# Ledger of designs, part 144: peptides against a protein of PDB entry 3VZA

Target 1, 98 residues: chain A of PDB entry 3VZA
Amino acid sequence: RVERLCKSKELFEERLGLEIRRIHNEQLQFIFRHIDHKDPDKPYMFTLSINEQGDYEVTSCTPPLDCISEFQLKVRETNNFSAFIANIRKAFTALSFK
Target 2, 62 residues: chain B of PDB entry 3VZA
Amino acid sequence: AAYVTQLYYKISRIDWDYEVEPARIKGIHYGPDIAQPINMDSSHHSRCFISDYLWSLVPTAW

## One batch from the design tools (peptide; made by RFdiffusion4, then SolubleMPNN)

Design b2_p26_7_s1 (from b2_p26_7, 13 letters changed)
Fold by OpenDDE base, seed 1:
Structure b2_p26_7_s1 (fold): chain B 98 residues (1-98), chain C 62 residues (1-62), chain A 26 residues (1-26)
Amino acid sequence: as target 1 above (98 residues)
Amino acid sequence: as target 2 above (62 residues)
Amino acid sequence: DAAFEKMFEKLTDDEKFKEEYEKVVS
């Protein structure tokens, strides 16, 4: 089972171009790659925590996204974490063309 | 790895086939109504195309 | 880490997810 889980993680990282890391101050870091077709290894990332109220909170976003605050509100309202992550990737993709 | 793999499934709804050759991207995406097979030859596509395609399977409606 | 475990618990507390994931990893 441990071997399967390790392989699964590697496949997701490569195929989705998404790395998920535990980082300092009790945060999760989401690192997107394969966004810019001219520079596939260029990272687009954000960090996430649970605030004192128990709500999702984006603590950083690099590069900045104008829509990130709205997405934070939406995920709090809907609890649709999948759409949250997918919309962030969509926004990063749009940003890469500008 | 147990926690992060749960997150990947929560996000993508993809179940990989772990018994195929490394160059074969094979699995199943579980959509709201229909399960869609994934079966790609990675040597025929760029990494960016593959990722874009897989992410296109993930609904963005809130 | 207890703090991370709490976060992951929140992220995976959906009953539908739990049922699907159990089936997927079985």
Scores: peptide ipSAE 0.474, ipTM 0.948, DockQ to the pose 0.723
Fold by OpenDDE base, seed 3:
Structure b2_p26_7_s1 (fold): chain B 98 residues (1-98), chain C 62 residues (1-62), chain A 26 residues (1-26)
Amino acid sequence: as target 1 above (98 residues)
Amino acid sequence: as target 2 above (62 residues)
Amino acid sequence: DAAFEKMFEKLTDDEKFKEEYEKVVS
């Protein structure tokens, strides 16, 4: 089963162009690639934690997104984590065209 | 890997077919109302196109 | 890491998700 999980992770990383890492201070780092078609390996990333109140909190975003604070609010309101991640990717994609 | 694979499914709602050749991107996307198959030949597309396509399956409505 | 597991559980605390994921990986 470990082999399947490893393969699954690899498939998701490559096909979605999304890497998920555990980082210090109980955070998750989400690294998007395949955003810029001219530079597929260029990373677009953000980090996420659960704050003292138990809410989703974006602790960093590189490159910065003007909409990230709004998305943080929306995910807290809706608890739609999938839409949260997808919207961030969409925003990074839009940013890559500038 | 158990944790991250759970997150990937939570995010994407995709279940891959692990029995096909690596060049075949095959699986099922489970939308909120319907499930739809994924079946792509990766040799026909760029990595970026593939990712964009798969992400297009993920609803962005809050 | 107990601290991480606590965080992870919050991220995946969804009965629908748990049910679907169990089916997917089984």
Scores: peptide ipSAE 0.472, ipTM 0.948, DockQ to the pose 0.701
Fold by OpenDDE base, seed 2:
Structure b2_p26_7_s1 (fold): chain B 98 residues (1-98), chain C 62 residues (1-62), chain A 26 residues (1-26)
Amino acid sequence: as target 1 above (98 residues)
Amino acid sequence: as target 2 above (62 residues)
Amino acid sequence: DAAFEKMFEKLTDDEKFKEEYEKVVS
């Protein structure tokens, strides 16, 4: 099972172009690649934590997204984590064309 | 890797077929109502196209 | 790490998800 889980992680990382890392200060880092077709390895990333109130909080976003605060609000309201991540990727994609 | 694989499924709702050749991107995407197969030859597509396609399967409605 | 576990528990506390994931990894 452990080997299967490791393979699963690798497949998701490559196919979705999304790496998920545990980082300092009790945060998760989400790193998107394969966003810019001209530079597939260019990372687009944000970090996430749970604040003292128990709510999801985006602690950084690189490059910055004007919509990230709205998305943070939406995920708190809906608890739709999938849509949260997908919308962030969509926003990064749009940003890559500017 | 148990936690992160749970997150990937939570996000994508994709279950990969782990028994196929590496060049074959095969699996099932579970939508809200229906499940749809994924079956791609990775040699026919760029990494960016593949990722864009797979992410297009993930609903963005809140 | 208790903090990370708390986050993962928050993300995976849905019963439907738990059922689906168990089927996926089985």
Scores: peptide ipSAE 0.473, ipTM 0.947, DockQ to the pose 0.660
Fold by OpenDDE base, seed 5:
Structure b2_p26_7_s1 (fold): chain B 98 residues (1-98), chain C 62 residues (1-62), chain A 26 residues (1-26)
Amino acid sequence: as target 1 above (98 residues)
Amino acid sequence: as target 2 above (62 residues)
Amino acid sequence: DAAFEKMFEKLTDDEKFKEEYEKVVS
């Protein structure tokens, strides 16, 4: 049902603190919130595309993560997209304590 | 909306219970071995704690 | 637009996921 889909999206956005948006040049923008407990609305984001070779490519990351290039390699090797996103959130969380 | 909800499931492996009151965070996390129930009172936790807890259910092993 | 839809297809190209998803939406 359309109404359920809309509700589902809202529940995921609020509960996971993750917004997913389509942006220019056929990219996805992933916006994490609820990372910094002192500033829950502070966004941590990255953008993702599929390159001409068909591989996942991170096109931006704000704030920057030292591990993002390694994660990009790992997700290409394993195709474990869930672990990819979860590890990025984990890295953003660690960064929020600095 | 269909694509994004599929993506959320692909990422989190969570299926929400849509029939409960808004203050109740209820659903099922489908882990690699067994399904785990989610049942939280949102009024008892901060938004950050809730998110951290739910993400803790998602394996980070590649 | 078609290329973007194929991106989502790539992201969700998992037989186990597809099976679980169909159970959820059916």
Scores: peptide ipSAE 0.187, ipTM 0.893, DockQ to the pose 0.795

Design b2_p26_7_s2 (from b2_p26_7, 14 letters changed)
Fold by OpenDDE base, seed 1:
Structure b2_p26_7_s2 (fold): chain B 98 residues (1-98), chain C 62 residues (1-62), chain A 26 residues (1-26)
Amino acid sequence: as target 1 above (98 residues)
Amino acid sequence: as target 2 above (62 residues)
Amino acid sequence: DESWKKMFEKLTNDPEFKEEYAKVTA
């Protein structure tokens, strides 16, 4: 099962173009690639933590997204984490065309 | 890897078929209403197209 | 790391996640 889990992670990373990393200060880093068709390896990333109140908190976003604060509010309201991540990718994609 | 794979499933709702050749992208996306099969040859598409297509399966409605 | 377990449990909204992880890593 451990081997299956490792393979699963690799498949998700390549096929979704999304890497998820545990980083310092109890944060998760989400790194999107395959956004810019002219530069598939260009990273678009944000970091996430759970604050002392137990709420999702975006601690960084590179490149910056004007909508990230609104998305943080939405995920706190809905707890729809899937939509949260998908909307961020959608926003990064839109940004890549500008 | 156990935590992150569970997180990937919670995000994407995709379950891969691990018994096929590496060039075959095969799995199932479990949407709220219907399960949609995924079956494509990666050699026929760019990495960006594949990712865009797979993400298009994920609802963005809050 | 228990703090990570709690965070992932929160992110997935799966109350059984911690138990499943413990089973896999045992």
Scores: peptide ipSAE 0.285, ipTM 0.896, DockQ to the pose 0.292
Fold by OpenDDE base, seed 2:
Structure b2_p26_7_s2 (fold): chain B 98 residues (1-98), chain C 62 residues (1-62), chain A 26 residues (1-26)
Amino acid sequence: as target 1 above (98 residues)
Amino acid sequence: as target 2 above (62 residues)
Amino acid sequence: DESWKKMFEKLTNDPEFKEEYAKVTA
């Protein structure tokens, strides 16, 4: 089972171009790659935590996204974490064309 | 890695077929109403195209 | 790490996550 889980993680990382890492201060780092077709390894990142109030909080976003605060609000309202991550990737993709 | 793989599923709603050859990207995407098969030859596509395609399956409606 | 269990439980919105996590990390 452990071997299967490790393989699963690797497949998701490569195929989605999304790495998820635990980092200091009880945060998750989401690293998108495969965004810029001219530079597939260029990372687009944000970090996420659960704040003292129990709410999703984006603690960093690199490169910055104008819409990230709105997305944080939306995920708090809807609890649609899937849409949250997908919309962030969509926004990073749009940014890569600017 | 269990929690991370579970998180990937919650995000993407994709379940991979782990028994196929490495060059085959095979799985199922589970949407709210329908399940759609994924079956791609990775040698025919760039990494970016594959990722873009898979993410296109994930609804962005809040 | 109990704090991480709770965090992932919230992220996945899965009330059974804690139990599953315990099995994997035991």
Scores: peptide ipSAE 0.255, ipTM 0.893, DockQ to the pose 0.295; fails the geometry check
Fold by OpenDDE base, seed 4:
Structure b2_p26_7_s2 (fold): chain B 98 residues (1-98), chain C 62 residues (1-62), chain A 26 residues (1-26)
Amino acid sequence: as target 1 above (98 residues)
Amino acid sequence: as target 2 above (62 residues)
Amino acid sequence: DESWKKMFEKLTNDPEFKEEYAKVTA
């Protein structure tokens, strides 16, 4: 099963173009690739933590997204983490066309 | 890696078929209303297209 | 590691995550 888990992670990373890393200060780094069709390996990233109040907190976003604060509010309200991540990817995709 | 794979599932709601050849992208997306099969030949599509397609399956409604 | 379990539980919104994770990592 351990082998399957490793394979699973690799498949998700490649097929979704999303890498998830645990980084310093108890944060998660989400790295999107396959956003820019002209540069598929160009990373679009944000980092996330759970603050002392227990709420989702975006600690960085590169490139910056105007909508990230609203998304943070929405995910706190709805706890729909899936939609949160999907909307961020959608926003990054929109940026790639500007 | 168990926690991260679980996170991937919670994000994407995709369960892969691990018993197929590497060039075949097979799985199931579990949407709120219906489960949708995934079955693609990776050699027929760009990485970006594949990712875009898979993410298109994920609802963005809050 | 417990802090990460709590974080992932929060992210997945799955109160059974800790139990499942324990089973997998045991």
Scores: peptide ipSAE 0.270, ipTM 0.896, DockQ to the pose 0.306
Fold by OpenDDE base, seed 5:
Structure b2_p26_7_s2 (fold): chain B 98 residues (1-98), chain C 62 residues (1-62), chain A 26 residues (1-26)
Amino acid sequence: as target 1 above (98 residues)
Amino acid sequence: as target 2 above (62 residues)
Amino acid sequence: DESWKKMFEKLTNDPEFKEEYAKVTA
C-alpha cells in the first residue's frame, strides 16, 4: 500500500533522524539529524555514489570525517552497508562533542 | 518510497508496527542473534535519545 | 529509473530487490 510506504518513510526519518535523498549525477545524500542534543536539527551529511568500477564512493562529507576513507575501504571489502552507515553516525556523534 | 523504505530496513533491520498511536514507538529489531521488541513511549524521551537508542541496536562490526 | 534500481539493489545487497519492487508497485 502506497500510504503505508509513505508513513514508513516518515517514521524512519523521524525516529532514526536520517533522511535519504536522490540527487544529481546518480548520488544519494544521507542527512543525519538528532546528533547534537543541544541542536537536534543540525544536519550531518554525506553523499554516496557507485563509481565506474562498481564500488561505493563517498563524494562529500559535511562536516568532514577523518575516518570516512577507512570506512569506504571497509564497506568495499565487507559489503556491510548497515555497519557502514552506523559507523558514520557514530563518528558524527563523536564529532559533535568536540 | 518503496526503494527508500527497503533501504531503511536494510540499514536498521527495524520493522515498525504501523497500527499503534503515534506516541508509541513500537516495532521489532532483527539482530544477528535474536529479534528484539521495540516499545517506547515517545513522550518520555527526547528525539535525540530515541534516535541514539535505536541506532545502538544496529551492530557496527564489519 | 533502471539505474537507480541497480544502485538500490547493490546498496541493499539484495539481488531480488527489483523483483520485489515490481510486485509492490504492481
Scores: peptide ipSAE 0.269, ipTM 0.895, DockQ to the pose 0.338

Design b2_p26_7_s3 (from b2_p26_7, 13 letters changed)
Fold by OpenDDE base, seed 3:
Structure b2_p26_7_s3 (fold): chain B 98 residues (1-98), chain C 62 residues (1-62), chain A 26 residues (1-26)
Amino acid sequence: as target 1 above (98 residues)
Amino acid sequence: as target 2 above (62 residues)
Amino acid sequence: DPAWEAMFEKLTDDEEFRKEYAEVTA
């Protein structure tokens, strides 16, 4: 099972172009690659924490997204974490064309 | 890696087939209505195309 | 560690998800 979990992580990282890291101050860093077809290795990333109220909180976003605050609100309202991450990737993709 | 793999599933709803050759991207996406198979030859596609395709399976409706 | 376990529990604190994930990974 451990070997499978390790392989699973690697497959997700490569195929989704999404790396998830645990970083300081109990935060998760989400790093998207494969966004810009002209520069597949260019990272698009944000960090996430759970605040004192128990709510999802985006603590950084690089490059910045105008919609990130709205997405934070939406995920708090809906608890749809999947849509939250997918919409962020969609927004990064749109940004890569500008 | 147990927690991170749970997150990947929570996000993508994809379960990979781990018994195929490395160049074969095979698995199942569990969508809201029906489960859909994934079966691609990675050598025939760019990394960006593969990622875009897989993410296209993930609903963005809140 | 406990701190990260709490974080991931919060992220996966969904009965429907837990049931589905258990079924998929069984």
Scores: peptide ipSAE 0.468, ipTM 0.945, DockQ to the pose 0.731
Fold by OpenDDE base, seed 5:
Structure b2_p26_7_s3 (fold): chain B 98 residues (1-98), chain C 62 residues (1-62), chain A 26 residues (1-26)
Amino acid sequence: as target 1 above (98 residues)
Amino acid sequence: as target 2 above (62 residues)
Amino acid sequence: DPAWEAMFEKLTDDEEFRKEYAEVTA
């Protein structure tokens, strides 16, 4: 099982172009790559924490997204974490064309 | 790694086939209605195309 | 790390998800 878990992580990282890291102050860092086809390794990232109320809180976003605050509100309302992450990637993709 | 793999599934709803050759991207996407197979030859596509395609499977409706 | 365990439990604190994940990984 451990070997499969390691392989699973590697497959997801490469195929989704998404790396998830645990960082200081109990935050998760989500690093998207494969966004810009001209620069596949260019990172697009945000950090996430759980606040004292137990709600998702975006603590940083690089490059910045105008829609990130709205997405944070939406995920709190719907608890649709999948849509939250997917919409962020969609927004980063749109930004890469600017 | 157990926790992060759970997050990947929570996000993508994809379960990979771990028994196939590395060049074969094979698995199942569990969509909101019906599960759909994934079966791609990675040598035929760029990394960016593969990622874009897989993410296109993930609904963005809240 | 108990703190991180609690974090991930909160992130995956969804009954529907837990049921589905159990079925997929069974």
Scores: peptide ipSAE 0.469, ipTM 0.945, DockQ to the pose 0.762
Fold by OpenDDE base, seed 4:
Structure b2_p26_7_s3 (fold): chain B 98 residues (1-98), chain C 62 residues (1-62), chain A 26 residues (1-26)
Amino acid sequence: as target 1 above (98 residues)
Amino acid sequence: as target 2 above (62 residues)
Amino acid sequence: DPAWEAMFEKLTDDEEFRKEYAEVTA
């Protein structure tokens, strides 16, 4: 049911504080909010694509994360997409305290 | 939005209960070992707390 | 969007996921 799918998306966006967008140049944008408790609407985001080899490739990260390249390597090795996204959020959270 | 909802499940392993009142955050998290219920009153928590809690359910081990 | 389609295909290139999602959403 289309109605259920729409509601599901809205619930995930609000409850996880994660928005997923299709953006220009054939990319997916992941926008985290609810990271900074003092500024819950402040976005932390990265973009993702599939490169010519068929691998996940992070094309941008704002704010930048020193660990993002390592995470990209890890997700390629393990194909654990869930851990990939969760670790990025964890890294953004840590960054918000600096 | 079939693709994005599948992506959300792939990421979070959460299935929401869509038949409860809006203020009730209810669902099931399918963890690595066993499934666990989610049942929160959103009026008792901040948005950030709720998100942090839900993300804490997601393993970060590769 | 070819990239999104490729992403989704890669996402679902997992028999365990496909099976589990089908069961969860049935």
Scores: peptide ipSAE 0.490, ipTM 0.947, DockQ to the pose 0.657
Fold by OpenDDE base, seed 1:
Structure b2_p26_7_s3 (fold): chain B 98 residues (1-98), chain C 62 residues (1-62), chain A 26 residues (1-26)
Amino acid sequence: as target 1 above (98 residues)
Amino acid sequence: as target 2 above (62 residues)
Amino acid sequence: DPAWEAMFEKLTDDEEFRKEYAEVTA
């Protein structure tokens, strides 16, 4: 089971181009790669925490996204975590063309 | 790893086939209606194309 | 990690997800 879980993690990281890390100050870091076709290893990332109210809170976004605050509001309203992550990737993709 | 793999499924709704050769990207995407198979030869596509394709399977509607 | 644990607890609060994941990973 442990071996399969490790393989699963590696497959997701490579195929989705998404790495998830536990980082300092009680945060989760989401790192997107494979966004810029001219530079596939260029990272696009944001950090996430649970605030005192128990809600998702974006603590950083690099590069910055104008829509990130709206997405934070949307995920709190809908609890659709999948759409939250997918929309962030979509926004990063759009940014890579500018 | 157990937690992060659950998170990846929560996000993508993809279940990989772990018994195939490394060059074969095979699995199932569980969409809102019908589950769809994934079956790609990674040697025929760029990493960016593969990722873009897989993410295109994930709905962005809130 | 408290943030990760809190995040996972929030994920597992979805009963539909728990049932689906159990079925898929069985």
Scores: peptide ipSAE 0.487, ipTM 0.946, DockQ to the pose 0.609

Design b2_p26_7_s4 (from b2_p26_7, 14 letters changed)
Fold by OpenDDE base, seed 5:
Structure b2_p26_7_s4 (fold): chain B 98 residues (1-98), chain C 62 residues (1-62), chain A 26 residues (1-26)
Amino acid sequence: as target 1 above (98 residues)
Amino acid sequence: as target 2 above (62 residues)
Amino acid sequence: DEAWKKMFEKLTDDEEFRKEYAEVTA
C-alpha cells in the first residue's frame, strides 16, 4: 500500500502538473506547472491555510490573480474545493497568454 | 502520502489504473454524472496537453 | 504536521467525500 501511495502521488504530480507542499506556518503550497506550453516548467503557485475559524484562506498567490479573493469567498460559501483549485488553474492559464 | 493522495482525489476525482504500462495514462474520472474512462498514450501528447486535458475533466461550476 | 492535520480534518468534514473515497478505494 505504501508503494501504491507513493506511485499515486508521482502520477498526480506529473499528469496534473500540480505539486502540493507543506510549508512553514501551517500552510500548504500548490504549485502548478504545465500551464505555459512554451515554458512547461514555469511555476504558478498559491499558498493556503485553514484559519482559526476553520475557513480556507489564501495567504499568497504568484503571479497575483485579481480573482483569487473572489474564489476564496466562493469556496467558503460552497465548500467546493475541487472547483476552487480548478478555477485557479483556469485563471493561471488565462494569465499565461498575457 | 495518504493525505496528499486523498487531496488529489478530492480535487480531480480521478482514480488511476496502477497496473498498466507507464506510457499508458489510464484511469476513471468520477464526474457529477456518469464515471468516464481515461485512456491515452502519453507518447502521443505533450505534458501540457495531457495536463490541460485532465483538468478539462474537472468542473469549474461552484 | 499541523497543515496536513488541519487539511485532513477539513477533507473529512465532507461526508459525501468520505463515502465516495471509501467506495473508490475499496
Scores: peptide ipSAE 0.473, ipTM 0.946, DockQ to the pose 0.627; fails the geometry check
Fold by OpenDDE base, seed 1:
Structure b2_p26_7_s4 (fold): chain B 98 residues (1-98), chain C 62 residues (1-62), chain A 26 residues (1-26)
Amino acid sequence: as target 1 above (98 residues)
Amino acid sequence: as target 2 above (62 residues)
Amino acid sequence: DEAWKKMFEKLTDDEEFRKEYAEVTA
């Protein structure tokens, strides 16, 4: 089972181009790659925590996204975590074409 | 790894086939209505195309 | 760690997710 779980993680990281890290101050870091077709290894990332109220809180976003605050509001309203992550990737993709 | 794999499924709703060779991207995407198979030859596509395609399966509607 | 603990608890409070994941990984 442990071997399968490790393989699963590797497959998701490579195929989705998404790495998830546990970082300091009780945060999760989401690192997107494979965004810029001319530079597939260029990272697009944000960090996430659960605040004192139990809500998702974006603590950083690199490069910055104008829509990130709206997405934080939306995920709090809908609790649709999947759409939250997918919309962030969509926004990073749009940014890569500028 | 149990936590992170659950998180990946929470995000993507993809279940991989772990019994195929690495060059074969095979699995199932559990969409909102009907599950759809994934079956790609990675040697025929760029990493970016593969990722873009897989993410296109994930709904962005809130 | 605490980040995973809090995040995992937040994710698993969804009954539909728990049911679906159990079925997929059974």
Scores: peptide ipSAE 0.471, ipTM 0.946, DockQ to the pose 0.655; fails the geometry check
Fold by OpenDDE base, seed 4:
Structure b2_p26_7_s4 (fold): chain B 98 residues (1-98), chain C 62 residues (1-62), chain A 26 residues (1-26)
Amino acid sequence: as target 1 above (98 residues)
Amino acid sequence: as target 2 above (62 residues)
Amino acid sequence: DEAWKKMFEKLTDDEEFRKEYAEVTA
């Protein structure tokens, strides 16, 4: 099962173009690739933590997204984590077209 | 890896078929109403297309 | 690890998710 879990992670990373890392200061880093078709390896990233209130908190976003604060509010209200991540990817995709 | 795979499922609602050749992207997406099969030949598509397609399966409605 | 612990706890606080994931991975 450990082998399958490892394979699963690799498949998700490659197929979704999404890497999830544990980083300093008790944060998670979400790295999207395959956003820019002209530069598939170009990363689009944000970091996430759980604040003292137990709520999702975006601690950084690179490149910056004007909508990220609204998305943070929405995920806190709905607890729809899937839509949260998907909307961020959509926003990054839109940004890649400049 | 158990934690991250659960997170990937939480995000994507995709369960991969692990018993296929590496070039085959096969699995099931569990949508809000109906489960949909995924079955692609990776050699026929770019990485970006594959990712875009898979993410298109994920609802963005809050 | 602590970040993952907190995140995991928040994610698994959803009973529907726990049930669904158990069924999918069974």
Scores: peptide ipSAE 0.510, ipTM 0.948, DockQ to the pose 0.645; fails the geometry check
Fold by OpenDDE base, seed 3:
Structure b2_p26_7_s4 (fold): chain B 98 residues (1-98), chain C 62 residues (1-62), chain A 26 residues (1-26)
Amino acid sequence: as target 1 above (98 residues)
Amino acid sequence: as target 2 above (62 residues)
Amino acid sequence: DEAWKKMFEKLTDDEEFRKEYAEVTA
C-alpha cells in the first residue's frame, strides 16, 4: 500500500504539476509548476492552514495574488476546496503572462 | 502519503490507472456529471500542456 | 503527528467526500 501511495503521489506531482508539502506550524504548502510554459520549473506557491475558527486561511502566496483573499472567502462560503485550488492555479497562470 | 493522495483526489477528482506503461497517462476524472476517461500519450505533449489539460478538467465554478 | 492528523481531518471532513474516495480507491 505504501508503494502504491508513493506512486500515486508522484504521478499527481508530475502530471498536475502540483506538490503538496507539510510545513512548520501545521501548514500545507501548495507548489504549482508547469505554469509558465517558458519556464516549466518555476514555482508558484501558497501556504494554507486551518485557523483557530476552523476556517481555511492562506498564510502566504508567492507570487502575490490580488484575488487570493477573495478566494479564501469563497472557499469558506462554498467549502469547494477543488475550485479553490483550481482558481488559484488559474490566477497563477494568468499572472505568468504579465 | 495517504493524506496527500486524498487531497489530490479532493482537488482533481482524478483516479489514475496504475497498471499502464509510464508513458501513458490514463485514468478517470469524476466530474460533476459523469465520469470521463483520461488517456494521453505523454510523449506527444509537453509537461505544461499535460498539466494545463488535466487542470482544465477541474471546474472552477464555486 | 496527531496535530497533522487533525489538520487533514479538517481538510477532508466532508463525509460525502470520504465515502466517494473510498469507493474510487476500493
Scores: peptide ipSAE 0.479, ipTM 0.946, DockQ to the pose 0.719

